# Peptides against a protein of PDB entry 7BBL: the designs that were tried, part 50

Target 1, 86 residues: chain A of PDB entry 7BBL
Amino acid sequence: IAQESLESQEQRARAALRERYLRSLLAMVGHQVSFTLHEGVRVAAHFGATDLDVANFYVSQLQTPIGVQAEALLRCSDIISYTFKP

## One batch from the design tools (peptide; made by RFdiffusion4, then SolubleMPNN)

Design b2_p14_3_s2 (from b2_p14_3, 8 letters changed)
Fold by OpenDDE base, seed 3:
Structure b2_p14_3_s2 (fold): chain B 86 residues (1-86), chain A 14 residues (1-14)
Amino acid sequence: as target 1 above (86 residues)
Amino acid sequence: SLLDEFVARLQAQL
């Protein structure tokens, strides 16, 4: 019987993860998001947009341990995870 | 607007 190759299965898995990620970004629009950064640092900010090519997060009202920034840029490489109420 | 363009671009990727 014909069977899908391992390479093809991995390709579909990557595509599914990409779709889930993009859908989460759409759901974040206009909402406050909690970001977990390195060293146990957690911040909250209103989602503005992302740079799809570089994967940067453009946010507003960023609440940090030492104060609030009106606008900020978070690099994807600095973000471990995020959560929000859709 | 920039937001509209962003959303449109995201949707086009799906």
Scores: peptide ipSAE 0.193, ipTM 0.780, DockQ to the pose 0.702
Fold by OpenDDE base, seed 2:
Structure b2_p14_3_s2 (fold): chain B 86 residues (1-86), chain A 14 residues (1-14)
Amino acid sequence: as target 1 above (86 residues)
Amino acid sequence: SLLDEFVARLQAQL
């Protein structure tokens, strides 16, 4: 039987996840996003843009437990998950 | 605009 290599299968899986991620960023444009961070911290912010190279989120009106921050930078490595209404 | 450029970069990677 013909079978793809494990490396090829993993590459396709990574590519699919990357595409899904990028499409989610497109869908975020003009929307408020809820972010789940480490240690149970949850914040909400209006999506601005991302730095594709550094993997940073540029957001506005960041709502935190201690108040609202007009402009903020969120590191992708600090984000566990996010949700929004497209 | 910067937003247009951002969207264009994303589209180019899909």
Scores: peptide ipSAE 0.206, ipTM 0.786, DockQ to the pose 0.689
Fold by OpenDDE base, seed 5:
Structure b2_p14_3_s2 (fold): chain B 86 residues (1-86), chain A 14 residues (1-14)
Amino acid sequence: as target 1 above (86 residues)
Amino acid sequence: SLLDEFVARLQAQL
């Protein structure tokens, strides 16, 4: 039985995660998303679009601890996780 | 539209 290399397994896993990520972005279109940021900060916003190159999130009606921003940019590096209802 | 283009770009990467 031929054994798939560890590197190949990791590449396959990364590819699978990338696909799931992109599919989640498609599912986000037109929906409110809850984002978990660093230091336990959580925000909610309506999804607009992303920059596929840098994975920035362009959102509207961003609810933050200090108020609502009509439009905002969330950097991928600031985001730990997100949830939404398709 | 910009949204259509965005969706098309995403789909092209799948």
Scores: peptide ipSAE 0.202, ipTM 0.786, DockQ to the pose 0.668
Fold by OpenDDE base, seed 4:
Structure b2_p14_3_s2 (fold): chain B 86 residues (1-86), chain A 14 residues (1-14)
Amino acid sequence: as target 1 above (86 residues)
Amino acid sequence: SLLDEFVARLQAQL
């Protein structure tokens, strides 16, 4: 029985992760999302959109430890994880 | 709308 190469398996895994990521973004639209940032910082914001190429999150009503920012741009590299209610 | 464009862009990548 022919077996899929390791490279092909990795490619499928990456594709699956990408799909899950993109679908999560779709589900996030219009919802408040909790973001975990570096150093244990957690913020909440309403998700607007993302720049898939530049890897930026466009959010509103960003609740930070130092106050609320009406509009903000979060860099994906600053985000460790996020949670939200679909 | 910008939202429609965003959604369309996401869907195009799926």
Scores: peptide ipSAE 0.197, ipTM 0.781, DockQ to the pose 0.691

Design b2_p14_3_s3 (from b2_p14_3, 7 letters changed)
Fold by OpenDDE base, seed 5:
Structure b2_p14_3_s3 (fold): chain B 86 residues (1-86), chain A 14 residues (1-14)
Amino acid sequence: as target 1 above (86 residues)
Amino acid sequence: SLLEAFVAALQAQL
């Protein structure tokens, strides 16, 4: 049995993670999502769409420490993690 | 702070 190269294994791992990510996006549509940002900032918003190339999150009813933003764009680089109920 | 930057980014979207 020829063992798969390390590079090939890494490629498969990245592909699996991307598939999981994309499936999570599909599951998020229409749901309220809790976003964890840096420095302990946490916000909640309804997921609308995303830019798959840049992974920007287009959200509505964004609950922030200073109030509610009707619509907003969350940059992927600002997001540590997110959770939601499917 | 990040919060200030975050708020500024939100305001820029208005």
Scores: peptide ipSAE 0.159, ipTM 0.721, DockQ to the pose 0.031
Fold by OpenDDE base, seed 3:
Structure b2_p14_3_s3 (fold): chain B 86 residues (1-86), chain A 14 residues (1-14)
Amino acid sequence: as target 1 above (86 residues)
Amino acid sequence: SLLEAFVAALQAQL
């Protein structure tokens, strides 16, 4: 049996991670999500949509340390992680 | 706006 090349294995790994990410976006629809940002900042918001090209999260009812924003845009580069209950 | 203030505050921390 021919062993897959290292490059092929790495490509498969990247594809698997991408698939998991996309599935999480689908599962996030209609749920309140907790976002962990830099410097220990945490916010909560309802997921609306994402622009995969621009790499932004469009959210509503964003609970921030300085108040609640009805509609907001979160840059993916500002987000360390997120969690939600399906 | 509140959003602008939040973004500014976040950027100050980064």
Scores: peptide ipSAE 0.096, ipTM 0.670, DockQ to the pose 0.031
Fold by OpenDDE base, seed 4:
Structure b2_p14_3_s3 (fold): chain B 86 residues (1-86), chain A 14 residues (1-14)
Amino acid sequence: as target 1 above (86 residues)
Amino acid sequence: SLLEAFVAALQAQL
């Protein structure tokens, strides 16, 4: 029985995470998503799209501590996590 | 702070 190398295992793990991420993007289309940002900031918005190159989130009805933004871009680098109900 | 930067970014998108 051949054992997969550690590097190969890590590669598969990264690929699996990427696949799960991409599937989550597809699943969240049109749904309200709760985003957790740094410093305990949490916002909610309807997901519209994302640019795979820059990894920005195009959202609508962004609920923020300072009010609602009709349309906005969320930088992926600002996001710690997100949750939504499929 | 991040919050300030975030607010500024949102303002720029108005």
Scores: peptide ipSAE 0.161, ipTM 0.723, DockQ to the pose 0.030
Fold by OpenDDE base, seed 1:
Structure b2_p14_3_s3 (fold): chain B 86 residues (1-86), chain A 14 residues (1-14)
Amino acid sequence: as target 1 above (86 residues)
Amino acid sequence: SLLEAFVAALQAQL
């Protein structure tokens, strides 16, 4: 049995990560999510939707250092990580 | 700072 090529292994690894990401988005629906941004900034918001092409997060009840925003868009490029309780 | 940019972005959404 021929060993899978390095390129194929990398492709599968990327696909697996993408799948996990997408599954997390599905699991986030209806939940409050804590977002860790750069420079130690942390916000929490209820997940609404995403624009998968641009990876924008559309959220509600965004808790920020300056107050609560009813609706907001978070850019994926600003996000380091997020956590939520399924 | 990112925080300042973040605030500015929020303002733009209002």
Scores: peptide ipSAE 0.159, ipTM 0.720, DockQ to the pose 0.031

Design b2_p14_3_s4 (from b2_p14_3, 8 letters changed)
Fold by OpenDDE base, seed 5:
Structure b2_p14_3_s4 (fold): chain B 86 residues (1-86), chain A 14 residues (1-14)
Amino acid sequence: as target 1 above (86 residues)
Amino acid sequence: SLEDEFVARLQALL
């Protein structure tokens, strides 16, 4: 019985998580998403797209504590979590 | 501070 190596198991786990993440992005398209940012800041925006390496979120109608921005670019590193209703 | 840096980044996004 050939047992899968630890490295191979980790690769499968990462692949599964990546797939789920990408599917969530597809499901977000056109929907309003609530983003939790650093320092307890929460914003809401309509999700448009990400760049190829998923480093940035392109959003519209960004509702922030200091006002509404029609179009904005959110860096993934600034986002702690997000939620939306599909 | 971390807060100041975050605020600066947020402002740059607007």
Scores: peptide ipSAE 0.051, ipTM 0.634, DockQ to the pose 0.029
Fold by OpenDDE base, seed 1:
Structure b2_p14_3_s4 (fold): chain B 86 residues (1-86), chain A 14 residues (1-14)
Amino acid sequence: as target 1 above (86 residues)
Amino acid sequence: SLEDEFVARLQALL
């Protein structure tokens, strides 16, 4: 009985989380998403697309504390979490 | 909740 190593188990767990993340991105297309950013900043925007390699979110109707931007680019590194209604 | 767990895990991926 070949027991899977701890490292292999962790790798599978991370892969599963990554898949779930990617599927969430697909599910949020066209929906308004609420983003929690650093420094307590919260914004809402309609999700258009993402560039996973560059780690960018392409959004529209971005509601920010200083106004609404018709189109904007959010960096994944700036995002703590997000939520949306599918 | 499962959703809370997802959010917590997502932070590690970003």
Scores: peptide ipSAE 0.025, ipTM 0.553, DockQ to the pose 0.045
Fold by OpenDDE base, seed 4:
Structure b2_p14_3_s4 (fold): chain B 86 residues (1-86), chain A 14 residues (1-14)
Amino acid sequence: as target 1 above (86 residues)
Amino acid sequence: SLEDEFVARLQALL
């Protein structure tokens, strides 16, 4: 039994992460999501959509430390993590 | 690559 190459293992791992991510996005629809940004900033917003190619989150009712923004774009590069309740 | 960058971000988010 030939052992799977490291490269193949990494490829499968990436695919698994992508699937998990996509499923999470699907589950986010219609729910409030809490985002952790840099410098300890935390915001909450209703998930609208995302651009997979650009890796942006399109959200509404964004609750920020300085107020609420009706609609906003969150860059994935600015996001450390997110959580939500399905 | 864009793929690697994307995966890295996903791993950080989840």
Scores: peptide ipSAE 0.034, ipTM 0.585, DockQ to the pose 0.058
Fold by OpenDDE base, seed 2:
Structure b2_p14_3_s4 (fold): chain B 86 residues (1-86), chain A 14 residues (1-14)
Amino acid sequence: as target 1 above (86 residues)
Amino acid sequence: SLEDEFVARLQALL
């Protein structure tokens, strides 16, 4: 029985997760998203777009405890998780 | 205060 290598299995798993992630970005367009940041910080904002390398999230109406920012840039590395209703 | 610490952390992240 031909068994694929562990490396190829991991590669496919990473590719599947990446595809799911990219699809989620498309689904977020026009929706309010709740973001969980480091140190328990949570914010909500309308998703606009990302860079080509998905390094940054361009959002609008960013809600924070200290006020609302009309437009903001969230670094992907600062985001732990997000949730939204498609 | 806890609020000040939270704001400082948020500002550091943004």
Scores: peptide ipSAE 0.039, ipTM 0.594, DockQ to the pose 0.025

Design b2_p14_4_s1 (from b2_p14_4, 5 letters changed)
Fold by OpenDDE base, seed 1:
Structure b2_p14_4_s1 (fold): chain B 86 residues (1-86), chain A 14 residues (1-14)
Amino acid sequence: as target 1 above (86 residues)
Amino acid sequence: SLVEEFVARVQAAL
């Protein structure tokens, strides 16, 4: 029985998630993105770019519960999820 | 452009 190792399966899973993530970045270029942050906080912003090494999101027109920031940086550690209309 | 450069970087990482 040829069985793929657990390590190999995990590696393929990580690779698939990375690819999905990167493709989502391509898809959100030029779009407004809704970000879900911790404690139920939701913000919306126009996607600019990311730092692929650190996964920081550089955005514009960030709509927060207390106002709008023209330009902002969202750290990956602050983001639970995001959604957008491609 | 900055957008094109970003897209190129992401595509290169795929």
Scores: peptide ipSAE 0.488, ipTM 0.902, DockQ to the pose 0.656
Fold by OpenDDE base, seed 2:
Order: structure tokens, then sequence, then C-alpha cells
Structure b2_p14_4_s1 (fold): chain B 86 residues (1-86), chain A 14 residues (1-14)
């Protein structure tokens, strides 16, 4: 049996993660998402869309510790993790 | 709609 190269294994892993990410976006449509930001800040917002290249999150009704924003942009660099109920 | 367009973009990327 042929052994797959390390580089090829890494490529498949990246592809799998990308697919998982994209499918998660589809699952987020129409749902409220909880985001964990830096320094333990947690926010919740209704998912709108993302740009697939930069992964900016366009959301609405963003609930933050200091108030609610009707519409907001969350940059990928701001987000540590997110969770939602599909 | 924006949602439909977004879904279409994601599907195209899969």
Amino acid sequence: as target 1 above (86 residues)
Amino acid sequence: SLVEEFVARVQAAL
C-alpha cells in the first residue's frame, strides 16, 4: 500500500477543516450565535453572512456587555470561538 | 435576497 506524504495529509486536513467551517456557516443561517472574543468577552448576535475570503461576520442584534448594536461587523481576528444550536 | 446569495456563495465554495 502506498503511504501518503505528510504534505498530502496536511492538505487533506486543511480541506476538511475548510469544509467543516463552510458547513457551519450554512448551519448558522437564521440563528443566534454566541461569540467568545478577547479577554473573556462574550457576545451574542444573529448571524447574517460572512465574506468567505476574510471571514468577517456580518451580524445583527449584537448583544455586548456595554449595549446592543443593531448591525455589526465582527472581524475574524476578534473572534476566539463561537457556538450555536443548529 | 442577501441570505440566498450568501448560501449560494458558500455552496459554490464547497
Scores: peptide ipSAE 0.497, ipTM 0.903, DockQ to the pose 0.696
Fold by OpenDDE base, seed 5:
Structure b2_p14_4_s1 (fold): chain B 86 residues (1-86), chain A 14 residues (1-14)
Amino acid sequence: as target 1 above (86 residues)
Amino acid sequence: SLVEEFVARVQAAL
């Protein structure tokens, strides 16, 4: 009968999203990831690591429209979304 | 390894 409070519902939603994010990081280990950046730019790179809180992505072999960067940092503010095959 | 350390950090955060 009892309904969960709005705050509790929001908390659960945030927790679920956080877990989903963290699990995605685990799944990315050792894989190439496709990143969608601003202005419709899409790049591919091999996943290295992240900062868990800030969500900075440390990647290698970043394939961009204008060339390949051996090492790169993609900040959270740069990334719209990412996809990969686990 | 760096990978193992990263995985451990993520797992600890779950």
Scores: peptide ipSAE 0.496, ipTM 0.904, DockQ to the pose 0.655
Fold by OpenDDE base, seed 3:
Structure b2_p14_4_s1 (fold): chain B 86 residues (1-86), chain A 14 residues (1-14)
Amino acid sequence: as target 1 above (86 residues)
Amino acid sequence: SLVEEFVARVQAAL
């Protein structure tokens, strides 16, 4: 009985997570997204684009506790999670 | 368009 190595299993798991992330980006196109940031801060914005190295989200009409920004850059390191209606 | 180009890049990365 041939068993796949632990390293190979981990590689497949990482590939599956990457695919899920990329598909979520496609689903966000043209939608408003709710972002949860640190310290319990929540904002909403229209999704524009990302860089595919998981560094930045480019958004528009960012609704924050202190006002609305027409265009904004959100760093992935500032984002805990996001939700949207597909 | 920029949207079409972004979608194409993501699809190519899948």
Scores: peptide ipSAE 0.494, ipTM 0.903, DockQ to the pose 0.677

Design b2_p14_4_s2 (from b2_p14_4, 8 letters changed)
Fold by OpenDDE base, seed 5:
Structure b2_p14_4_s2 (fold): chain B 86 residues (1-86), chain A 14 residues (1-14)
Amino acid sequence: as target 1 above (86 residues)
Amino acid sequence: SLVDAFVARLQALL
């Protein structure tokens, strides 16, 4: 039995990760999210929306080490990871 | 609402 090609396997894996990502965004709606940024910085914010193309996060009530910002944009390149309770 | 539109768009991609 012919095995699925490596390229096809990678395509399927990327598709699965993309679906998981999109589902996480859906689950994030209306929740406070903890973001891990570079230099060991952690912030918390309420999720508003994301730019689907570049994965920019539009958030509110951003809690930072130096205070709270009412509204903010978190660039995808600044985010290492995020966690939240659905 | 903006949230509803966002959710609908995401659902359409799944």
Scores: peptide ipSAE 0.186, ipTM 0.779, DockQ to the pose 0.574
Fold by OpenDDE base, seed 2:
Structure b2_p14_4_s2 (fold): chain B 86 residues (1-86), chain A 14 residues (1-14)
Amino acid sequence: as target 1 above (86 residues)
Amino acid sequence: SLVDAFVARLQALL
């Protein structure tokens, strides 16, 4: 019985995770998303888009501990996790 | 719009 190589298995796993990520972005469009940032900071914002090249989230009505920003950019590198209802 | 372009771009990647 033929066995897939380790490298091929890892490649499929990475591809599956990438697809899941991209589909989650599509599902987020127009929805409020809760983001967990560093130091336990949590923010909520309406998701607009991401720039896949520069890894920024374009959001609106960003609720932060210090107030609400009508329009904002969140760097993906600052985000630990997110949750939303599709 | 930026959103429309984003959606189209994502769909092209899937």
Scores: peptide ipSAE 0.179, ipTM 0.772, DockQ to the pose 0.691
Fold by OpenDDE base, seed 1:
Structure b2_p14_4_s2 (fold): chain B 86 residues (1-86), chain A 14 residues (1-14)
Amino acid sequence: as target 1 above (86 residues)
Amino acid sequence: SLVDAFVARLQALL
């Protein structure tokens, strides 16, 4: 019985997660996204684009606890999760 | 457009 190695299984799992991530970015285009940041901070913004290399979100109409910022940069490292309605 | 270029780049990674 040929068995796929553990490493190969992990590679396929990572590839599947990466694909889901990228597809979620595609689905975000033209939508408002709710972002959960550290310490329970939640913001909402219209998705513009990402820099896949630098890992940044370029967004507009960022709703923050202290007001709305027309244009903003969110570092992916600051983002715990996000949700949106496709 | 900028959006089209972004989408195309993402699609190329899939």
Scores: peptide ipSAE 0.186, ipTM 0.777, DockQ to the pose 0.603
Fold by OpenDDE base, seed 3:
Structure b2_p14_4_s2 (fold): chain B 86 residues (1-86), chain A 14 residues (1-14)
Amino acid sequence: as target 1 above (86 residues)
Amino acid sequence: SLVDAFVARLQALL
């Protein structure tokens, strides 16, 4: 029977993951997001925008262990995961 | 607005 190559299957899988990621960014618009950073640090902030080239997060009202920042930039490399209520 | 432009850009990638 006809079967697509392993490379083609992997390409489709990567494309699906990329789509899910982009859709999550759309869903974050106008919501407060909880970010898990390294060393067990967790912060909360309102989502503003993303730099699609490097996936940096531009946020507002960032709640940190040492205070609140009105505006901030979170680098993708600093973020382990995020969660929010759509 | 900036938000509208951002949303439009993301949707264009989907």
Scores: peptide ipSAE 0.175, ipTM 0.772, DockQ to the pose 0.592

Design b2_p14_4_s3 (from b2_p14_4, 5 letters changed)
Fold by OpenDDE base, seed 1:
Structure b2_p14_4_s3 (fold): chain B 86 residues (1-86), chain A 14 residues (1-14)
Amino acid sequence: as target 1 above (86 residues)
Amino acid sequence: SLTEAFVAALLAAL
């Protein structure tokens, strides 16, 4: 029986993960999101939008250990994980 | 929204 190549399997896996990620972005619009950043830093903010590169999150009411920032930009590269309720 | 339109386009390109 013919079997899909390893490279093809990996490509499909990456595509599936990308789809999951993108759908999560749609789902989080307008919701409060908890972000885990490097070094154990955790913040919460309302998700507003992403930029054309999907490299930054534009958020509001960013709750940090040192206070609340009304508007903020979070670099996706600085984010380890995030959670929210759709 | 702009974000929704953009993400939709990315999804369509998968």
Scores: peptide ipSAE 0.253, ipTM 0.827, DockQ to the pose 0.400
Fold by OpenDDE base, seed 4:
Structure b2_p14_4_s3 (fold): chain B 86 residues (1-86), chain A 14 residues (1-14)
Amino acid sequence: as target 1 above (86 residues)
Amino acid sequence: SLTEAFVAALLAAL
């Protein structure tokens, strides 16, 4: 008759989402990623590294509507979503 | 890499 509490269920759900996020970071290494930024701006870049303490993405070959940047820094707070092919 | 190390540490904390 034991049942997992709602709180425990929510905790597991949060942990699952966090794990998916973290694993996506690992999967992004060396791949081109498409980022959706605010106001409908979409860019593509090769993932380099992240700074988990500062919440930044360090990328290369950033394709923007204005041009291509060899190296760039994307703040996680500026990113709405991203997609890539592992 | 540092990214992998940081992520590994966070994964281990789950």
Scores: peptide ipSAE 0.249, ipTM 0.827, DockQ to the pose 0.360
Fold by OpenDDE base, seed 3:
Structure b2_p14_4_s3 (fold): chain B 86 residues (1-86), chain A 14 residues (1-14)
Amino acid sequence: as target 1 above (86 residues)
Amino acid sequence: SLTEAFVAALLAAL
């Protein structure tokens, strides 16, 4: 019985994580999301959309340590993690 | 929404 290669198993695992990520984006639309950024900075905002290259999050009512921005753009590379209530 | 359609396409490509 031929066993699936380790590389193939890893690819399937990555695909599963990617699917979970993408489904979370769908679930986030229109909800307030808490984002953890670098240096322990935490912000909250209403999620609007992502762009076509999945490089940015377009958000509204961004609550930052120094004030609230009505509309803002968050780079995905700046986001360590996020949480939200579906 | 546009986002939903886009993400759906990405999911279909997995």
Scores: peptide ipSAE 0.245, ipTM 0.823, DockQ to the pose 0.398
Fold by OpenDDE base, seed 5:
Structure b2_p14_4_s3 (fold): chain B 86 residues (1-86), chain A 14 residues (1-14)
Amino acid sequence: as target 1 above (86 residues)
Amino acid sequence: SLTEAFVAALLAAL
């Protein structure tokens, strides 16, 4: 029985994770999302778009501890996790 | 949207 190499298995796993991530972005459109940032900071915002590098989130009505920001850019590297209701 | 189109292209390339 031909068995898939470890490298091939890892490639499939990476692809699967990437797919799940990308599909979550599509599902996020038009929804308020709760973002967990570093140092326990949590914010909520309406998802607008991502850039062509999929490196940033463009959001609106960003609720921060000190107030609401109408428009904002969140770097993906600053986000630990996010949740939303599809 | 451009975002959706781009994400779709990325998905197609997997």
Scores: peptide ipSAE 0.254, ipTM 0.827, DockQ to the pose 0.358

Design b2_p14_4_s4 (from b2_p14_4, 6 letters changed)
Fold by OpenDDE base, seed 3:
Structure b2_p14_4_s4 (fold): chain B 86 residues (1-86), chain A 14 residues (1-14)
Amino acid sequence: as target 1 above (86 residues)
Amino acid sequence: SLVEEFVARLQALL
């Protein structure tokens, strides 16, 4: 019986995760997002856009432990996770 | 607008 190779199965799994990620970005447009950063730091900001190649997040009204930043750039490498109300 | 262009670009990748 012919079956899909392990490599092909892994490829489909990666494609599914990529689609899920992109759809989450679409859902994030115009919403406030809570970001979890390293060292237990959590911030909230309004999502503006992302750099699709580098995955940088361009946000506004960033609430940080030491104040509010009107405009900010969050690097993908600094973000552990995010959550928002769609 | 920038937002419209961003959304269109994402949709094209799906």
Scores: peptide ipSAE 0.235, ipTM 0.808, DockQ to the pose 0.681
Fold by OpenDDE base, seed 5:
Structure b2_p14_4_s4 (fold): chain B 86 residues (1-86), chain A 14 residues (1-14)
Amino acid sequence: as target 1 above (86 residues)
Amino acid sequence: SLVEEFVARLQALL
């Protein structure tokens, strides 16, 4: 029996996570999403799209602690997690 | 539409 290498296992795991991530973005289209940012900041916004790298989030009606931004960009480096109702 | 194009791009990555 040929056992799959550790590197191959890791590659499959990364691929699975990537697919799950992309599918979550598909499910997110047109929905309001809650984003957890650094320092415990939580915001809500309607998901629009991501850039070509599927990293930066273009959102609308961003509800922040100090007001609402009609249009905004959330960089992946700013986001810890997100949740939404499909 | 932009949404349709975005969805199509994501679908192509899957």
Scores: peptide ipSAE 0.242, ipTM 0.811, DockQ to the pose 0.597
Fold by OpenDDE base, seed 1:
Structure b2_p14_4_s4 (fold): chain B 86 residues (1-86), chain A 14 residues (1-14)
Amino acid sequence: as target 1 above (86 residues)
Amino acid sequence: SLVEEFVARLQALL
């Protein structure tokens, strides 16, 4: 019986996580998203779009500890996690 | 629309 290699199993796992990520982005469209950033900072913003190649989030009405930004760019590298109401 | 284009691009990656 041909057994799937560990490398192939890991590839499928990564592909599944990538799909989950992309589907979450689709689900975010038109919704307010809560982002957890570094240093315990939490912000909320209306999701606009992303640049999948550069991994940037283009958002509006970004609520930060120091005020609201009408338009903003969040870098994926600054984001620990996010949550939203579908 | 921009939203439709964005969604279409994401769907093409799935």
Scores: peptide ipSAE 0.233, ipTM 0.807, DockQ to the pose 0.624
Fold by OpenDDE base, seed 2:
Structure b2_p14_4_s4 (fold): chain B 86 residues (1-86), chain A 14 residues (1-14)
Amino acid sequence: as target 1 above (86 residues)
Amino acid sequence: SLVEEFVARLQALL
């Protein structure tokens, strides 16, 4: 029985996750997103864009425990998860 | 627009 290599299976899995991620960014356009950060910190902001490396989020109206920041930059590496209403 | 350009860039990565 022909079987795909483990490396190929892992590559397909990574590609699928990457596609899902990028499509989620497309769906975020023009929406408020709730972000879960490290140590239980949660913030909400309007999604604007990402940089060329898709490593940082440019957001507006960032709601934090100490107030609202008009414009902000969130590092993707600091984000555990996010939710939004498409 | 900048939004359209952003969307186009993302779509190019898919």
Scores: peptide ipSAE 0.236, ipTM 0.808, DockQ to the pose 0.570

